# Ledger of designs, part 248: peptides against a protein of PDB entry 3QIS

Target 1, 334 residues: chain A of PDB entry 3QIS
Amino acid sequence: PSLELSRREFVFENVKFRQLQKEKFQISNNGQVPCHFSFIPKLNDSQYCKPWLRAEPFEGYLEPNETVDISLDVYVSKDSVTILNSGEDKIEDILVLHLDRGKDYFLTISGNYLPSCFGTSLEALCRMKRPIREVPVTKLIDLEEDSFLEKEKSLLQMVPLDEGASERPLQVPKEIWLLVDHLFKYACHQEDLFQTPGMQEELQQIIDCLDTSIPETIPGSNHSVAEALLIFLEALPEPVICYELYQRCLDSAYDPRICRQVISQLPRCHRNVFRYLMAFLRELLKFSEYNSVNANMIATLFTSLLLRPPPNLMARQTPSDRQRAIQFLLGFLL

## One batch from the design tools (peptide; made by RFdiffusion4, then SolubleMPNN)

Design b2_p23_8_s4 (from b2_p23_8, 11 letters changed)
Fold by OpenDDE base, seed 1:
Structure b2_p23_8_s4 (fold): chain B 334 residues (1-334), chain A 23 residues (1-23)
Amino acid sequence: as target 1 above (334 residues)
Amino acid sequence: EEDEEFHRMSSEIGKEIEELRAE
């Protein structure tokens, strides 16, 4: 059996967080026998492609002289954004299109990723005084490394060394402030806030706006700005409540004094973001008659974002653990 | 007191962001 491929080299330029790119190619059975094709893992790989890449269809059957279109879909989710922002991963892959009882066909995937404030650590973003697209990639790596060291120092209650006044980190990421300030100014009376989804095009505009500028106003509907805040919190490499404190939050969920003590042990940036978000959400609750927002809805929504279980515990989260996590947040909303 | 926390934090941070826009 043999295949003809219309293209073997694919370049995905300017790949962005949550922006789907598609490239198509044709495969044709130029043989006299039916062919089964599949994308197969390389030696030692578990998957035929990187997590941000997909082939559709990834397998199929072709009669003689049959042609099928294959879509190569590049999509950077929350699961790939952090490693692409740091440059640990890149928009490069090799796909192996296997033909049963035939030969392998290699497809080359290349391109460039544009860094996002989405999927960047809170510590790095507090140090990042410019839009991420203005920051040299080398400096992004240094900021992530320094941010890890600062987090560890903060957890150890090491007195900050005399950080020169010029290098003082922001109290919260500018991106969080921009989103929250917009929602406070324009969305407090928005019916069904955090319940109505945003528009995907507006979400992309908001992400691009935050990645490239410090806007006076965020573009898009209040629903899109609200969803962008949720996406931002979900995309954090470490949730606003650090993984190390997850179990302590659950254990303390019914003692408001212990809950406050647990939050006081967060790294400075995480603690500030948590307090700022809780303060904002309490303000939104004052407008519940207009925005249909209630404490139970907010606690249920934000619990999965702010109090994410560690990856090793994700598969073991019980309904009781979820209820405790919700109760923990309720103690800051009521 | 807790009601003033949002306005205080938002104003303090807002000032820092306005300074960054002027750079």
Scores: peptide ipSAE 0.666, ipTM 0.955, DockQ to the pose 0.923
Fold by OpenDDE base, seed 2:
Structure b2_p23_8_s4 (fold): chain B 334 residues (1-334), chain A 23 residues (1-23)
Amino acid sequence: as target 1 above (334 residues)
Amino acid sequence: EEDEEFHRMSSEIGKEIEELRAE
């Protein structure tokens, strides 16, 4: 069997978080026998492609003189955003299109990724005085390395070095403040806030706005701004409550005094973000008559975002663990 | 006390962000 491919080189320019890009090509059976095609892993890979790439269809049959369109879809989710932001991974791959009893056809994927404040650490964002698209990639790497070291020092209760006043981290990321300040100003009376989905186009505009500017006002509906805050918290490489404190939060969930002590042990940026979000959500609950928001709904929604199980425990989270996690958060909303 | 925390934090951070817009 043999195939003819309309293209073998694909370039994905300006790939962004949550923005789907598609490139299409045709494969044609120019042989005289039916053939089965499939994308196969390279010798050392478990998957035929990187997590941000897919082929559709990834396998199929072609009769003689049959042609099929294959879509190459590039989509950066929360699972790939952090490693692309740091430059640890890149928009480059090689696909192997295998023909049963035939040849291998190599496809080259290339392109560039545009960094996002989504999927960047809270520590790095607190140091980031400019929009992420203005920050050189080399400086993003340095900010993540320095942020890891400062997190470890803070968890060890080491006295912060007297960093010069010019290098002082923000109290919370500017992106968190921009989202929360907008919601406080414009969304406190919004019916069904955090219950109605945003518009995908507006979410992309909000992400691009936060990545490229420090806006006076965030574009889009209150629902889109509210969902953008949820997406931001979900995309964090480490949740607002650090993984190291997860079990202690569950163990303390019914003791409000111990809960406050656990939160006091968070790294400074994580602790400030947690307090700021809880203070905002308590303010939002004062408007429950207008926005239909209640403490149980908010606690259930934000618990999965703020108090994620460590990756090694994620598959083992019990209903009891979820209930304790919700109860922990309720002690800051009531 | 807890009611004052949001307004205090939001105002303090807002000031830091206005300084960053002026650069």
Scores: peptide ipSAE 0.672, ipTM 0.957, DockQ to the pose 0.911
Fold by OpenDDE base, seed 4:
Structure b2_p23_8_s4 (fold): chain B 334 residues (1-334), chain A 23 residues (1-23)
Amino acid sequence: as target 1 above (334 residues)
Amino acid sequence: EEDEEFHRMSSEIGKEIEELRAE
């Protein structure tokens, strides 16, 4: 069997978080026999492509003189955003299109990624006084390394933050403040807040706005701004409640005094973000007659975002663990 | 007491962000 490919080189320019890009090409069976095609892993790879790339269809059957369109989809989810922001991964791949009893065809994928404040650590964002698109990638790496070292020092309770010559970090990321301040000012009376989904176009505008500016006003509907906050919290490489404290939150869920002690052990930025979000959510609950928001709904929604199980426990989360996690957050909302 | 926490925190952080917009 043999194939003709309409294209073998693909360039994805200005790839952004949650923005789908598509490139298409045709494969034609120019042989006299039917053929089966599939994308196959390279030597030592487990997958035929990187997590941000997909081929559709990834396999199929072609009769003689048949032609099929293949879509190459580039989509940066929460699972790829952090490693692309740090430059540990890049918009580069090689796909191997295999023919059963035939030869391999190589496709070259290239492009560039534009960093996002989504998927960046709370520690790095507290040090990031400019929009992420204004920050050189080299400085982003330095900010992540410095942030890791300060997180460890904060967890160890050892060194007072030496108020040395390093610029004082923000108490919370500017991006979180911008989202929360907007919601507080404009969305407290919004019916079905956090229950109605945002518009995908508005979500992209909000992400681009936060990545490129320090806006006075966030664009889009209150629903889109509310969903952008949820997406931001979901995309964090480490949740607002650090993975190390997950089990202790569950174990303390019915003792409000122990719950507050567990939160006091969070790194400074995580602790500030947690307190700020809980304070904001308590304010929203005062407007429950207008926004249809109640403590049980909010606790259920935000528990999955703020108190994620560590990767090694994700598959083991019981209904009892979920209920304890919800109860933990309820103790800060009531 | 917990009711004043949001306004306090939001005002303190808001001031820091307004300073960043002026740069």
Scores: peptide ipSAE 0.670, ipTM 0.957, DockQ to the pose 0.923
Fold by OpenDDE base, seed 3:
Structure b2_p23_8_s4 (fold): chain B 334 residues (1-334), chain A 23 residues (1-23)
Amino acid sequence: as target 1 above (334 residues)
Amino acid sequence: EEDEEFHRMSSEIGKEIEELRAE
């Protein structure tokens, strides 16, 4: 069997978080026999492509002289955004189109990724005084490395070494403040806040706005700004409540005094973000008659975002653990 | 006390962000 491919090189320029890009090509059976094609893993790979890439269809049958269109879809989710922001991964891949009892055909995927404040650590964002798109990639790497070291020192309760002439971190990321300040100013009376989905186009505009500027006003509806905050919290590489404290939050869930002590042990930026968000949500609950927001709804929604199980425990989360996690958060909303 | 925390934090951070917009 043999195939003819209309194209073998694909370039995805300016790939962004949550923005789908598509490139198409044709494969044709120029042989005299039916053939089965499939995308196959390379020798050391578990998958035929990186997590941000897919082929559609990824397998199929072609009769003699049949042609099929294949779509290559590039989509950076929360699962790929962090490794692309750090430059650990890149918009580069090689796809192997295998033909049963035939040859392998190699497709080259290339392009560039545009970094996002979504999927960037809270520690790095607290040090980031400019929009992420203005920050040189080298400085982003340094900010993530420094942020990791400062998180570790904070968790270990190491005596603050003399803070050398490093620029003072923000108390919370500017991006979180921008979202929360907007919601506080404009969305406290918004009916069905955090219950109504935002618009996908507005979400993209909000992400692009936060990645490229320090806006006076966030574009889009209150629902889109509210959903952008949820997406931001979900995309964090480390949740607002660090993984190291997850079990202690569950164990303390019915003791408000111990809960506050657990939060006091968070890294400074994580603790500040947690307190700021809880303070905002308590303010929002004062307007429950207007916004239809209640403590149980908010606790249920934000618990999965703020207090996620460590990767090694995700598959083991019990309904009891989820209820304890909700109860932990309720102790800060009531 | 916890109610004053939001306004205090928001105002303090807001001032730091306005300084960054002027750069």
Scores: peptide ipSAE 0.665, ipTM 0.955, DockQ to the pose 0.896

## One batch from the design tools (peptide; made by RFdiffusion4, then SolubleMPNN)

Design b2_p24_1_s1 (from b2_p24_1, 13 letters changed)
Fold by OpenDDE base, seed 5:
Structure b2_p24_1_s1 (fold): chain B 334 residues (1-334), chain A 24 residues (1-24)
Amino acid sequence: as target 1 above (334 residues)
Amino acid sequence: SSEEEEFLEKYEEFVERRLKEFEE
C-alpha cells in the first residue's frame, strides 16, 4: 500500500485559548490495493497527538485512487491552557500516519501560543498590573513558580509575607475586577443573567481584550461578559476554593461559622476573590425581580466553578457531596 | 504610566472598599 500526502508540515500561528484553528490536507491512495490508514502513538506515547490537537478522520479506508480530506484541529481548552501559558507545553507535535502493512508518514505540527489570563493562577494574576500579553514569558514562569510557593506558605500558616521589598500584589486579579465591575454596573437588571449563553465571537473578543488591554469597557453583551466570568473561573488551574480545603467545605456545609473559618484559611488572593464574588452575587440577588436570578440557581452554578473536587475525587463525587457543596456556598449568598 | 496610575487608583478604591465590607 502507498499514500500520497498533499502536505506534511503544518504551522498554527498565534494559537489562543478557545480559538479553533483548522488546517486541512489530502491523502490519496496512489497504490493498487485498498489501504487502511490510522494515526498512531509514537513510541512511549499513549495518544497519537497532544490534548490540544485532533485529526479528523483519525482512521479510515481508501480504495485505489481514492482521496480523503483530513482536518487537523488545534483547540486549547481549559485542559491545556495552563500548561501552554507556563510554556511547559508548546504548539509542537509529530503525528504518525500509519498505513496498515505499509510505511509510516510523519507530519510536523508547529506554531506559537499566545498566553492568556484564562488558565493562569490567581496568585500570578495578582502580581500582574499589566495585561498578560505585555508580560515577558520568562517572567510568567517565575510568577507561577513564586505563586505556588506563596500559596503553600500561606496554607501552612508560615511566616507572614514580608511586605518589605516586592511590589504589593493586587488584592484580586484585575481581570476579575474588570469582569465583575462591568456586570455590577451594567448587568444587575439584565434578564436571565447567567442563564442565557453568550456569543462565541463576543467571548473571544472579551478574552482577547482582557489578555491585551485594560479596557474602560468590556466589549459584548452582558450575557457574554457573564459567561466570560464563568469561563475564567472554570479555567483556573487552582479553583477559587483551593483543593486542599474542598473536604472541609463539605464537612462544614451546615455550620456557617465553620464555613467562614474555612474561607479565612484560603491564600489571600483566593480569599479576596471568593469574598469579592460573594459580594457581587449577593448584590445581584437584590435585583432578582429584574434579572430572574435566585440563590439556588447561583449557588448551583458557582459551586461547580468555585468548589471543584480535587482531580483524584472528581470521578467519585456523590449527589450528597454536590448538595453539601451547594449548601456551603448558599451560606454566603443568604 | 498616568493611565496605569489612574487604573490602579480606581481599582484600589473599588476593591479595597468591597473587601473592607467583609472584614467588618
Scores: peptide ipSAE 0.245, ipTM 0.844, DockQ to the pose 0.567
Fold by OpenDDE base, seed 2:
Structure b2_p24_1_s1 (fold): chain B 334 residues (1-334), chain A 24 residues (1-24)
Amino acid sequence: as target 1 above (334 residues)
Amino acid sequence: SSEEEEFLEKYEEFVERRLKEFEE
C-alpha cells in the first residue's frame, strides 16, 4: 500500500489561548490495494500528538484511488496554556501517519505561541505592570521561576518579604482589577449575571484586549466580561486558594474564625485576590433583586474555581468535601 | 509612561479601597 499526501509541513502562526486553528491536507491511495491509515505514537509517547493538537479523522480506510481530507486542529485549552506560556512546551510536533503493512509518513508541525495572562500564575502577573505581550518571553520564564520561589518562602514564613526589592509587586493582577472593576461599575444591575453565557467572539476580544493592552473599558457584554473572569480563574495554574491549604479549608469550613486564619496564611497576592473577589461578590449580593444573584449560586460557582482539590486528590473528591468547600466560601459571602 | 503612571494611581486607589472594605 502507498499514500500520496498533498502536504507534509504545517505552520500554525500566532497560536493563542482558546483560539482554534485548522490546517487541512489530503491523503490519496495511489496504490492498487485498499489501505488502513492511522496516526500512531512515537516509540516513547503515549499519544500520537501533543495535547494541543488533534487530527480528524485520526484513522480510516481508503479504497484504491480514494481521497480523504484530514484536519489538523490546534487548540490551546486550560490544560496546555501554562506550559506554553512558560515556553516549557512549544508549537512543534511530529506526527506519524502509519499504513497497515506499509510505510510511515512523517508530518512536521511548527508555529509560534503568543503568551496569555490566562494560565499565568498570580505571582508572575503581580510583577507585570505592562500587558503580557509586551514582556519578553525570557523575562516571563524568569518571573514564573522567581514567583514560585517567593510563594514557597512566603508559605514557609521563613523570610519576611524584604521590602527592599526596588519594584513592589502589584497587590492583585491588573487583569483581575480590570475585569472586577468593569463588573462592579456596569454589571451590578445585570439580570442573570454569571447565569447567562458570554459570546465566544466577545470572549476572544476580551482575552486579546487583556493580553495586549490596559483598556479604559473592556469590550463586550457584561455576560462576556463575567465569563472571562470565570475562565481566568479556571485557567490559573495555582488556584486563588493554594493547593497546600485545600484540606485546611475543608477542616475549618464550619468555624469562621479558623477560615479567616487559613486565608491569612495565603501568599500575599493570593490573599489579596481572594479578599478582592469576596468584596466584589458581597457587593453583587446587595443587588440580588436586580441581578438574580444569590449566595448559594455564587458559592457553588466560585468554589470550584477558587478552592480546587490538589491534582493528586481530584479523582477522590467526595460529595462531603464539595459541601465543606461550599460552606467555607459561604462564610465570606454572608 | 504618563499613561502607565495614571493607570497605576487609579489601580492603587481602587484596589486598596476594596481591600480595606474587606477588612471592615
Scores: peptide ipSAE 0.217, ipTM 0.832, DockQ to the pose 0.761
Fold by OpenDDE base, seed 1:
Structure b2_p24_1_s1 (fold): chain B 334 residues (1-334), chain A 24 residues (1-24)
Amino acid sequence: as target 1 above (334 residues)
Amino acid sequence: SSEEEEFLEKYEEFVERRLKEFEE
């Protein structure tokens, strides 16, 4: 069996969070026998491609002289955004197109990723007084390393020795402030807030706006701004309530005094973001007659975003654990 | 820049106010 490929090298320029890019190529059976093709894992890989890449179709049959179009789709979700922001992963891959009882054909994927404030840590964002796209990539790496070290020091209650030379970090990320301030000013009376989905085009504009500027006003509908806040919280590499405190939140869920004590043990930026969001959500609940928002809806929605189980416990989460997590958050909304 | 200082001033005032409102 033999295949002819119309292209073997693919370049995906300016890849962004949640922006789909597609490149197409053709494969043709130039042999005299039917053949089966498939994308196969490399020797050390479990998957035929990185999580941000897919081929469609990824397998199939070709009759002699038959041609099929294959789409290579690049899409950076919440599952890949953090490792691409840090530069731990890159827009580079090699695909192996295997022909049954035939040859392997190699496809080269390359490109560049544009960093996003979505999928960046709260600690790193608190050190960014400018939009992330204005920050040199070298400085992003340094900010992530520094953010990790400062988080560890904060968790260990170690006093930073070098208070004198580093610029004072922001109390909450400017991106969270911009989103919440917009919602507070313009969305408190918005009917079905957090219940109506935003528009995908507006969501992309909001993301690009927050990555590239400090706007006076966020573009898009109140629903799109509200969904952008949810996407931001979902994309955080570590949830607003750190994984280390997850079980303690569940264990304290019915004691409001212990709940407040658990939150006081969060790293400064995480604690400030939590308190700031709870203050906003309590204010939003005062307008329930206009916005149709209630404490149970908000607690259910935000619990999954703010209080995520650690990866090692995700498979063990019970309905009782979910109910305790919701009850924990309700104690800050009521 | 003067624009960055004005932004930071408004930001600090707003965030500090909201964090105080939570502690009360």
Scores: peptide ipSAE 0.234, ipTM 0.842, DockQ to the pose 0.702
Fold by OpenDDE base, seed 4:
Structure b2_p24_1_s1 (fold): chain B 334 residues (1-334), chain A 24 residues (1-24)
Amino acid sequence: as target 1 above (334 residues)
Amino acid sequence: SSEEEEFLEKYEEFVERRLKEFEE
């Protein structure tokens, strides 16, 4: 069997978090026999492509003289955003289009990724006084390394942050402040806040706005701004409540004194973000008559975002663990 | 820029205030 490919080189320029890009090509069976095609892993890979890439269809049959359109879809989810922000991964891949009993055809994928504040650590963001798109990629790497070291020092209760000549980190990321301040100002009376989905176009505008500017006003509806906050918290590589404290939060869930002690042990930025979010959510709950928001709903929603089980325990989370996690957050909302 | 400094000052004041209100 043999195929003709309309294109073999694909460039995905300016790839962004949650922005789907598509490149299409055609494959034609120019042979005299039916063929099965599939994208196959390279020799050392478990998957035929990187997590941010997919082919659709990734396999199929072609009769003689048949043609099929294949879409190469680039989509950076929460699962790929962190490694792309750090430059650990890049918009580069090679796809192997295999023909059963035939040849391999190589497709070259290239492009560039534009960093996002989404999927960046709280520690790194606290060191960014400018929008992430204004920060040189080399400096992003340094900020992540420094952020990791400062997290570790904070957890070890080692020497107080030397108030040395380095720019003092922000107490919370500016992006969280912008989102929460907007919601506080404009969304406290918003009916069905956190219950109504935002618009995808508005979410993209909000993300782009936070990545590129420090806006006076976040664009989009209150629902889109609220959902952007949820997406932000979900995309954090380390949740607001660090994985190391997860079990202690569950164990303390019915003791408000111990809960407060557990939170006091968070790294400074995580602790500040947690307290800031809880303060906002308590304020939002005062307007429950207008926004239809209640403590149980908010605790249930934010628990999955703020108090994530460690990756190794994710598959083992019990309904009891989830209830304890909700109860832990309720102790800060009531 | 002066606008960036003014933004950061307002940000710090706001965030520091909210964080203090939580500790009280």
Scores: peptide ipSAE 0.138, ipTM 0.787, DockQ to the pose 0.615

